# Peptides against a protein of PDB entry 3JWR: the designs that were tried, part 186

Target 1, 323 residues: chain A of PDB entry 3JWR
Amino acid sequence: TRELQSLAAAVVPSAQTLKITDFSFSDFELSDLETALCTIRMFTDLNLVQNFQMKHEVLCRWILSVKKNYRKNVAYHNWRHAFNTAQCMFAALKAGKIQNKLTDLEILALLIAALSHDLDHRGVNNSYIQRSEHPLAQLYCHSIMEHHHFDQCLMILNSPGNQILSGLSIEEYKTTLKIIKQAILATDLALYIKRRGEFFELIRKNQFNLEDPHQKELFLAMLMTACDLSAITKPWPIQQRIAELVATEFFDQGDRERKELNIEPTDLMNREKKNKIPSMQVGFIDAICLQLYEALTHVSEDCFPLLDGCRKNRQKWQALAEQ
Target 2, 298 residues: chain A of PDB entry 3JWR as posed
Amino acid sequence: TRELQSLAAAVVPSAQTLKITDFSFSDFELSDLETALCTIRMFTDLNLVQNFQMKHEVLCRWILSVKKNYRKNVAYHNWRHAFNTAQCMFAALKAGKIQNKLTDLEILALLIAALSHDLDHRGVNNSYIQRSEHPLAQLYCHSIMEHHHFDQCLMILNSPGNQILSGLSIEEYKTTLKIIKQAILATDLALYIKRRGEFFELIRKNQFNLEDPHQKELFLAMLMTACDLSAITKPWPIQQRIAELVATEFWEQGDQVGFIDFVCTQLYEALTHVSEDCFPLLDGCRKNRQKWQALAEQ

## One batch from the design tools (peptide; made by RFdiffusion4, then SolubleMPNN)

Design b2_p14_4_s2 (from b2_p14_4, 9 letters changed)
Fold by OpenDDE base, seed 4:
Structure b2_p14_4_s2 (fold): chain B 323 residues (1-323), chain A 14 residues (1-14)
Amino acid sequence: as target 1 above (323 residues)
Amino acid sequence: SRAAEIALGIQAWS
């Protein structure tokens, strides 16, 4: 395609130029082409292209395929969200110095997972999918959408001309896919809630050890969540804008719940309760975000900007809640 | 309660 030709022929700017190592990164000013260029740079600077012998054209095609399989009519869970998740992962790996704690296969899997973790998202949560009796709810009992996201990821990876994993051995391929699946599934916030206590306790007791395979898996799951929720850590103007996108999507679901399911939506999805957004954001930060970024910072102190951003945004939301 | 609201919010994100 013309898009592929343009991307494949383009000079890829440095990570410094693209600012993709910054935790404060924003994609608002970037074109779709520039987001693809950023993604290429992430793979290159993580040594994934070299270590796994990726062909440039194949990588370009894969990126475009991933982007194409996000829906444009979804306010938040779209390509830009996936891209920002991956960028946060990249920043955590590089600036946060987590790269040195992981294997190349784990890094490869995490980056693919971050980009792929919401593929074909429909702008509704798992609860809606279940309550609407969608066909996907018949295939999976839990983490319905995350299973679907992984299925989409696998489909793309196996598509002709998109096989960025073709340079891997059979064992490496199996390992990578396992980690990708686990990472995508970990983005189900319900699973995060179930598992985070173990992670926090290990950190609290100073017993956390990445050499333990179980703890490694747990950490990768927590890291995925940290990147998936990283909008909450962004500078306030960016945070506000992203929060508006989230609210839009949630309100759209709430409207559908009223119309299609004849139910009153929860406050977070109720357009009529827009005035509660600031207080709900404070609650979300306290219940979900703060402990995670605190724990991540204990694993790597260079991830502090995520925690600091989260704290600052809590203050901003609290101030709005008091108005 | 606030706790219930937070729980409902969590459900919305999942």
Scores: peptide ipSAE 0.052, ipTM 0.796, DockQ to the pose 0.601
Fold by OpenDDE base, seed 3:
Structure b2_p14_4_s2 (fold): chain B 323 residues (1-323), chain A 14 residues (1-14)
Amino acid sequence: as target 1 above (323 residues)
Amino acid sequence: SRAAEIALGIQAWS
């Protein structure tokens, strides 16, 4: 395609020029081509292209295929969300200095997972899928959408001309897919809530050890969630704008819940309760976000900008909730 | 609390 030709022939700017190591990064001003260029730079600077002998054209095609398999009519869970998740992962690995704590296969898996974790998202949560008796709900009992996202990820990875993992041994391939699956599934916030207590307790007791395989798996799951939710850490103008996209998507679901399921949506999904957004954001930060970024900062102090951003945005939302 | 309500809502994502 013309898009592939343009991407493959383009000079990829440095990470410094693209500012993709910044936790304060925004994609709002970027074209789709520029987001793809940023993605190439992430793979290159993490040494993934060199270490796993990726062909440039294959990587370009894979990136464009991933982008193509996000829906354009979904307000928040689209390519830009996946891209921002991957950028936060890259920033956490580089600026947050987590790269040195992980294997090359783990880094490869995390970056692929971040880009792929919401593939073919339909703008509705697992509860809606289950209640609507969607065919996907018959295939999976839990984490319905996350299983679907992984299936889409696997389909793309195995598609002709998209096989960025062809340079891996059979064992490396199996290991990578296992980690990708675990990482994508970890983005189900229900699973995060179930597992986070173990992680926080290990940190609190100063018993956290990445050399333990179980704790490593737990950390990768927490890191994925931290990147997935990283919009809450962004500078206030960016955070506020992203929150509007999230609200739009949630309200669209709420409207469908009323129309299709004849139910009153929860406050989070209820367009009529738009005035509750500030207080809901405070509650979300307190219930889900703060402890995660605190714990991540304890693992690597260089991740502090994520925690600081989350705290600052809590203050901003609280001030709006009091008005 | 508001935080608890939101946490319960998030759990409903599964």
Scores: peptide ipSAE 0.051, ipTM 0.803, DockQ to the pose 0.314
Fold by OpenDDE base, seed 2:
Structure b2_p14_4_s2 (fold): chain B 323 residues (1-323), chain A 14 residues (1-14)
Amino acid sequence: as target 1 above (323 residues)
Amino acid sequence: SRAAEIALGIQAWS
């Protein structure tokens, strides 16, 4: 395609020029092409292209395929969300110095997972899928969408001309796919809630050890969630705008719940409760985000900007909630 | 309870 030709021929700017090592990064001003260029830079600077002998054209095609398999009519869970998740992962690995704590295969898997973790998202949550008796709900009982996302990820990875993992040994390939699956599934917040207590306790007791395979897996899951939710850490103007996108998608679901399922939506998804967004954001930060970024910062102090951003945004939302 | 409301919100994000 012309898009592929343009991407493959383009000069890829440095990570510094693209500011993709910044936790404060915003994609708002970037074209789709520029987001793809950023993605190439992430793979390159993490040594993934070199270490796993990725062909440039194949990587470009894969990136475009991933982007294509996000829906344009979904307000938040689209390519830009996936891209921002991956950018946060990159920043956490580089600026946050987590790269030195992980294997190359883990890094490869995490980056692929971050970009792929919401593939073909339909703008509705697992609860809606289940209640609407969607065909996907017949295939999976829990983490319905996350299983679907992984299936889409696998489909793309196996598609002709998209096989970015072809340079891996059989064992490396198997390991990578396992980690990708685990990472994508970990983005189900229900699983995060279930598992985070173990992580926080290990941190609190100073018993956290990445040399333990179980704890490594746990950390990768927490890191994925931290990147997935990283919009909450962004500078206030960015956070506010993203929160509006999230609200839009949730309200769209709520409208569908009323129309299609004849149910009253929860406040979070109720368009008529828009005035509660600030207080709900405070609640979300307190219940989900703060402890995660605190724990992540204990693993690597260089991740502090994520925690700091989250704290600052809590103050902003609280101020709005008090009006 | 506020905890229950937060839990409901969490479920909505999932």
Scores: peptide ipSAE 0.049, ipTM 0.790, DockQ to the pose 0.540
Fold by OpenDDE base, seed 5:
Structure b2_p14_4_s2 (fold): chain B 323 residues (1-323), chain A 14 residues (1-14)
Amino acid sequence: as target 1 above (323 residues)
Amino acid sequence: SRAAEIALGIQAWS
């Protein structure tokens, strides 16, 4: 395609030029091409291209395929969200110095998972999918969309000309796919809530050990969530804008819940409850975000900017809630 | 709980 030709021929700027190592990164000013270039740089600077012998054209095609399989008519859960999740992962690995704590296969899997974790998202949550009796709800009982996202990820990885994992051994391939699946499934916030207590307790007791396979898996799940929610850590103008996108998508779901399901939406998804957004954001930060970024910072102090950003945004939302 | 409601809503984030 013309897009592929343009991407494959383009000079890929440095990570410094692209600012993709910054926790304060914003994609708002970037074109689709630039987001793809950033993605190439992430793979390159994490040594994934070299270590796993990725062909440049294949990587380019894969990136474009992933991007293509996000819907443009979804306010938040689109390519830009996936891209920002991956960028946060990259920043956490590099600037946050988590790279040295993980294997190359784990890093490969996390980056692929971050980019793929919301593929073909429809702008509605698992609850809506279940209540609407969507066909996907017949296939999966829990983490419905996350299973679908993984299925889409696998489909793309196996598509002609998109096989970025062809340089892996059979065992490496199997391991990578396993980690990708686990990472994508981990983005179900319900699973996060279920599992986070174990992680926090290990940190609290100073018993956290990445050499333990179970704890490693747990950490990868927490790291995925931390990157997935990283919008809450961004500088206030960026975070506020993203919060508007989220609210738009939630309100769209709420409107559909009224119209299609004849139910009253929750406050979070109720367009008439816009005035509660600041207080809800404070509640979200307190209930979900703060402990996660605190724990992550205990694993690597260089991740502090995420925690600091979250704290600062809590203050901003609290100030708005008091008006 | 409010936290659960927020979490359920934010599952739209994840």
Scores: peptide ipSAE 0.063, ipTM 0.813, DockQ to the pose 0.403; fails the geometry check

Design b2_p14_4_s3 (from b2_p14_4, 9 letters changed)
Fold by OpenDDE base, seed 5:
Structure b2_p14_4_s3 (fold): chain B 323 residues (1-323), chain A 14 residues (1-14)
Amino acid sequence: as target 1 above (323 residues)
Amino acid sequence: SAAAEIAAGLAAWS
């Protein structure tokens, strides 16, 4: 395609030029092509292209395929969300110095998972899928959408001309797919809530050890969530704009819940209660975000900008809630 | 709780 030709022929700017190492990064001003270029740079600077002998054209095609399999009519859970998740992962690995704590296969898997974790998202949560008796709800009992996202990820990875993992040994391939699946499934916030206590307790007791395979898996899950929710850590103007996108999608779901399911939506999904957004954001930060970024900062102090951003945005939301 | 509702809603973020 012309898009592939353009991407494959383009000069890929440095990570410094693209600012993709910054926790304060914003994609708002970037074209789709530029987001793809950023993605290439992430793979390159993490040594994934060299270490796993990725062909440039294949990587380009894969990136475009991933992007294509996000829906444009979804306000938040689209390519830009996946891209921002991956960028935060990249920043956490580089600026946050988490790269030094992980294997190349784990890094490869995390980056692929971050980009793929919401593939073909429909702008509704698992609860809606279940309540609407969607066909996907017949296939999976838990983490319905996350299983679907992984299925889409696997489909793309196995598609002709998109096989970025062809340079891996059989064992490396199996390991990578296992980690990708676990990472994508971990983005189910219900699973985060279920598992985070173990992670926080290990940190609190100073017993956290990445050399333990179970704790490694747990950490990768927490890291995925930290990147997935990283919009809450962004500079206030960016955070506020993303919060508007999230609210739009939630309100769209709420409207569908009224129309299609004949139910009153929760406050979070109810556009008539948009005045509660600031207080709900404070509640979200307190209940979900703060402890996660605190714990992540304990693993690597260089991740502090995420925690600091989250704290600053809490103050901003609290100020709005008091008006 | 509000936290549970937020978590359920934010599960939509994931």
Scores: peptide ipSAE 0.047, ipTM 0.785, DockQ to the pose 0.425
Fold by OpenDDE base, seed 4:
Structure b2_p14_4_s3 (fold): chain B 323 residues (1-323), chain A 14 residues (1-14)
Amino acid sequence: as target 1 above (323 residues)
Amino acid sequence: SAAAEIAAGLAAWS
């Protein structure tokens, strides 16, 4: 395609030029082509292209395929969300110095997972899918959408001309897919809530050890969640804009819940309770985000900008809630 | 409870 030709022929700017190592990164001003270029740079600078012998054209095609399999009519859970999740992962690995704590296969898996973790998202959560009796709800009982996202990821990885993992041995391939699956499934916040206590306790007791395979898996799950929720850490103007996108998608679901399911939506998804957004954001930060970024900062102090951003945004939301 | 609503609502972010 013309898009592939353009991408494959383009000079890829440095990570410094693209600012993709910054935790404060914003994609608002970037074209789709530029987001693809950023993605290439992430793979290159993480040494994934060289270490796993990725062909440039194949990587370009894969990136475009991933982007194509996000829906444009979804307000928040689209390519830009996936891209921002991957960028946060990249920043956490580089600027946050987590790269030195992980294997190349883990890094490869995390980056693929970050880009793929919401593939073909429909703008509704698992609860809606289940309650609407969608065919996907018949296929999977738990983490319905996350299983679907992984299925889409696997489909793309196995598509002709998109096989960025062709340079891996059979064992490396199996390991990578296992980690990708676990990472994508970890983005189900229900699983995060279930597992986070173990992670926080290990950190609190100073018993956290990345050489333990179980703890490694747990950390990768927490890291995925931290990147998935990283919008909450962004500079206030960026945070506000993203919060608007999230609210739009949630309100759209709430409207559908009223119309299609004949139920009153929760406050979070209730358009009529728009004035509760600031207080709900404070609650979200307190209940979900703060402890996670605190724990992540304990693993790597260079991830502090995420925690700092989260704290600053809590203050901003609290101020709005008091008005 | 507010905590339960927050937890339920938070599941919506993913």
Scores: peptide ipSAE 0.045, ipTM 0.776, DockQ to the pose 0.578
Fold by OpenDDE base, seed 2:
Structure b2_p14_4_s3 (fold): chain B 323 residues (1-323), chain A 14 residues (1-14)
Amino acid sequence: as target 1 above (323 residues)
Amino acid sequence: SAAAEIAAGLAAWS
């Protein structure tokens, strides 16, 4: 395709030029091509291209395939969300110094997972899928969409010309896929809520050890969530805009809940209660985000900008809630 | 409760 040709032939700017090491990164001004270039740079600078002998054209095709398999008619859970998740992962690995704590396979898996974690998202949550008796709900009982996302990820990875993992040994391949699956599934916030207590307690007791395989897996899950939710950490103008996208998608679901399921949506998904968004954001930050970024910062102090951003946005939302 | 509302809201983010 012309798009592939353009991407494959393009000079990939440095991470510094692209600002993809910044936790304050915004994709708003970037074209789709530029987001793809950023993604290439992430793979390159994490030494994934070199270490796993990725062909440039194959990587380019894979990136475009991933992008293509996000829906354009979904307000928030689209390619830009996945891209921003991956960018935060990259920033956490580089600027946050987490790269030094992980294996190359773990880094590879996390980056692929971040980009893939919401593939073919339909703009509705697992509850809606279940209640609507969607065919996917027949395949999976829990984490319905996350299983679907992984299935889509696997499909793309195995598609002709998209096999970015072809340079891996059998064992490396198996390990990578395992981690990808775990990471994508971990983006189910229900699982985060279930598991976060163990992570926080390990941190609190100063017993956290990444050399423990179980704790490593737990950390990767928490890191994925931290990146997935990283919009909450962005500079206020960016945060506000993203919050509007989230609200739009949630309100769209709420409208469908009324129309298709004949139920009254929750406040979060009720467009008539948009005035509650600020207070709900404060609640979300307090209940979910702050502890996570605090814990992450304890693992690596260089991740503090995420925590700081979250705190600053809490203040902004609180101020709006008080109006 | 506020906690229940927050939990419900978080479930929506999943």
Scores: peptide ipSAE 0.042, ipTM 0.768, DockQ to the pose 0.576
Fold by OpenDDE base, seed 1:
Structure b2_p14_4_s3 (fold): chain B 323 residues (1-323), chain A 14 residues (1-14)
Amino acid sequence: as target 1 above (323 residues)
Amino acid sequence: SAAAEIAAGLAAWS
């Protein structure tokens, strides 16, 4: 395709030029082509292209395939969200110095997972899928959409001309897929809520050890969540704009809940209660975000900008809630 | 708790 030709032939700017190592990164000004170029740079600078002998054209095709399998008519859970999740992962690995704590396979899996974790998202949550009796709800009891996202990820990875993992040994391939699956499934916030206490307690007791396979898996799950929610850490103008996208998608779901399911939506998804957004954001930060970024900063102090950003945005939302 | 309700509702961020 013309798009593939353009991408494959383009000079890929440095990570410094693209600012993809910055925790304050914004994609708002970037074209789709530029987001793809950024993605190539992430793979290259993490040494994934070299270490796993990826062909440039195959990587380009894979990136475009992933992008294509996000829906255009979804306000938030689209390619830009996945891209921003991956960029935060890249920044955490590089600027946050988490790269030095992980194997190359874990890094490979996390980057693929970050880009793929919301593939074919429909703009509705698992609860809606369950209540609407969607066919996917018949296949999976828990983490319905996350299972679907992984299925889509696997489909793309196995598609002709998209096999970026073809340079791996059988054992490396199996390990990578296992980690990808675990990472994508971990983005279900219900699972985060279930597991985070164990992680926080290990940190609190100074017993956290990445050499323990179970704790490693737990950390990768927490890191995925930290990147998935990283919009809350961004400079205020960026955070506010992303929050508007999230609200738009939630309100769209609420409208569908009224129309299709004949139910009154929750406040979060109720368009008529948009004035509650600031207070709900404060609650979200307190209930979900702060402890996670605190714990992550304990694992690597260079991740502090995420925590600092989260704290600053809490103050901004609180100020709006008081008006 | 309010926090639990918010967490349950905001699980939709993912």
Scores: peptide ipSAE 0.045, ipTM 0.781, DockQ to the pose 0.483

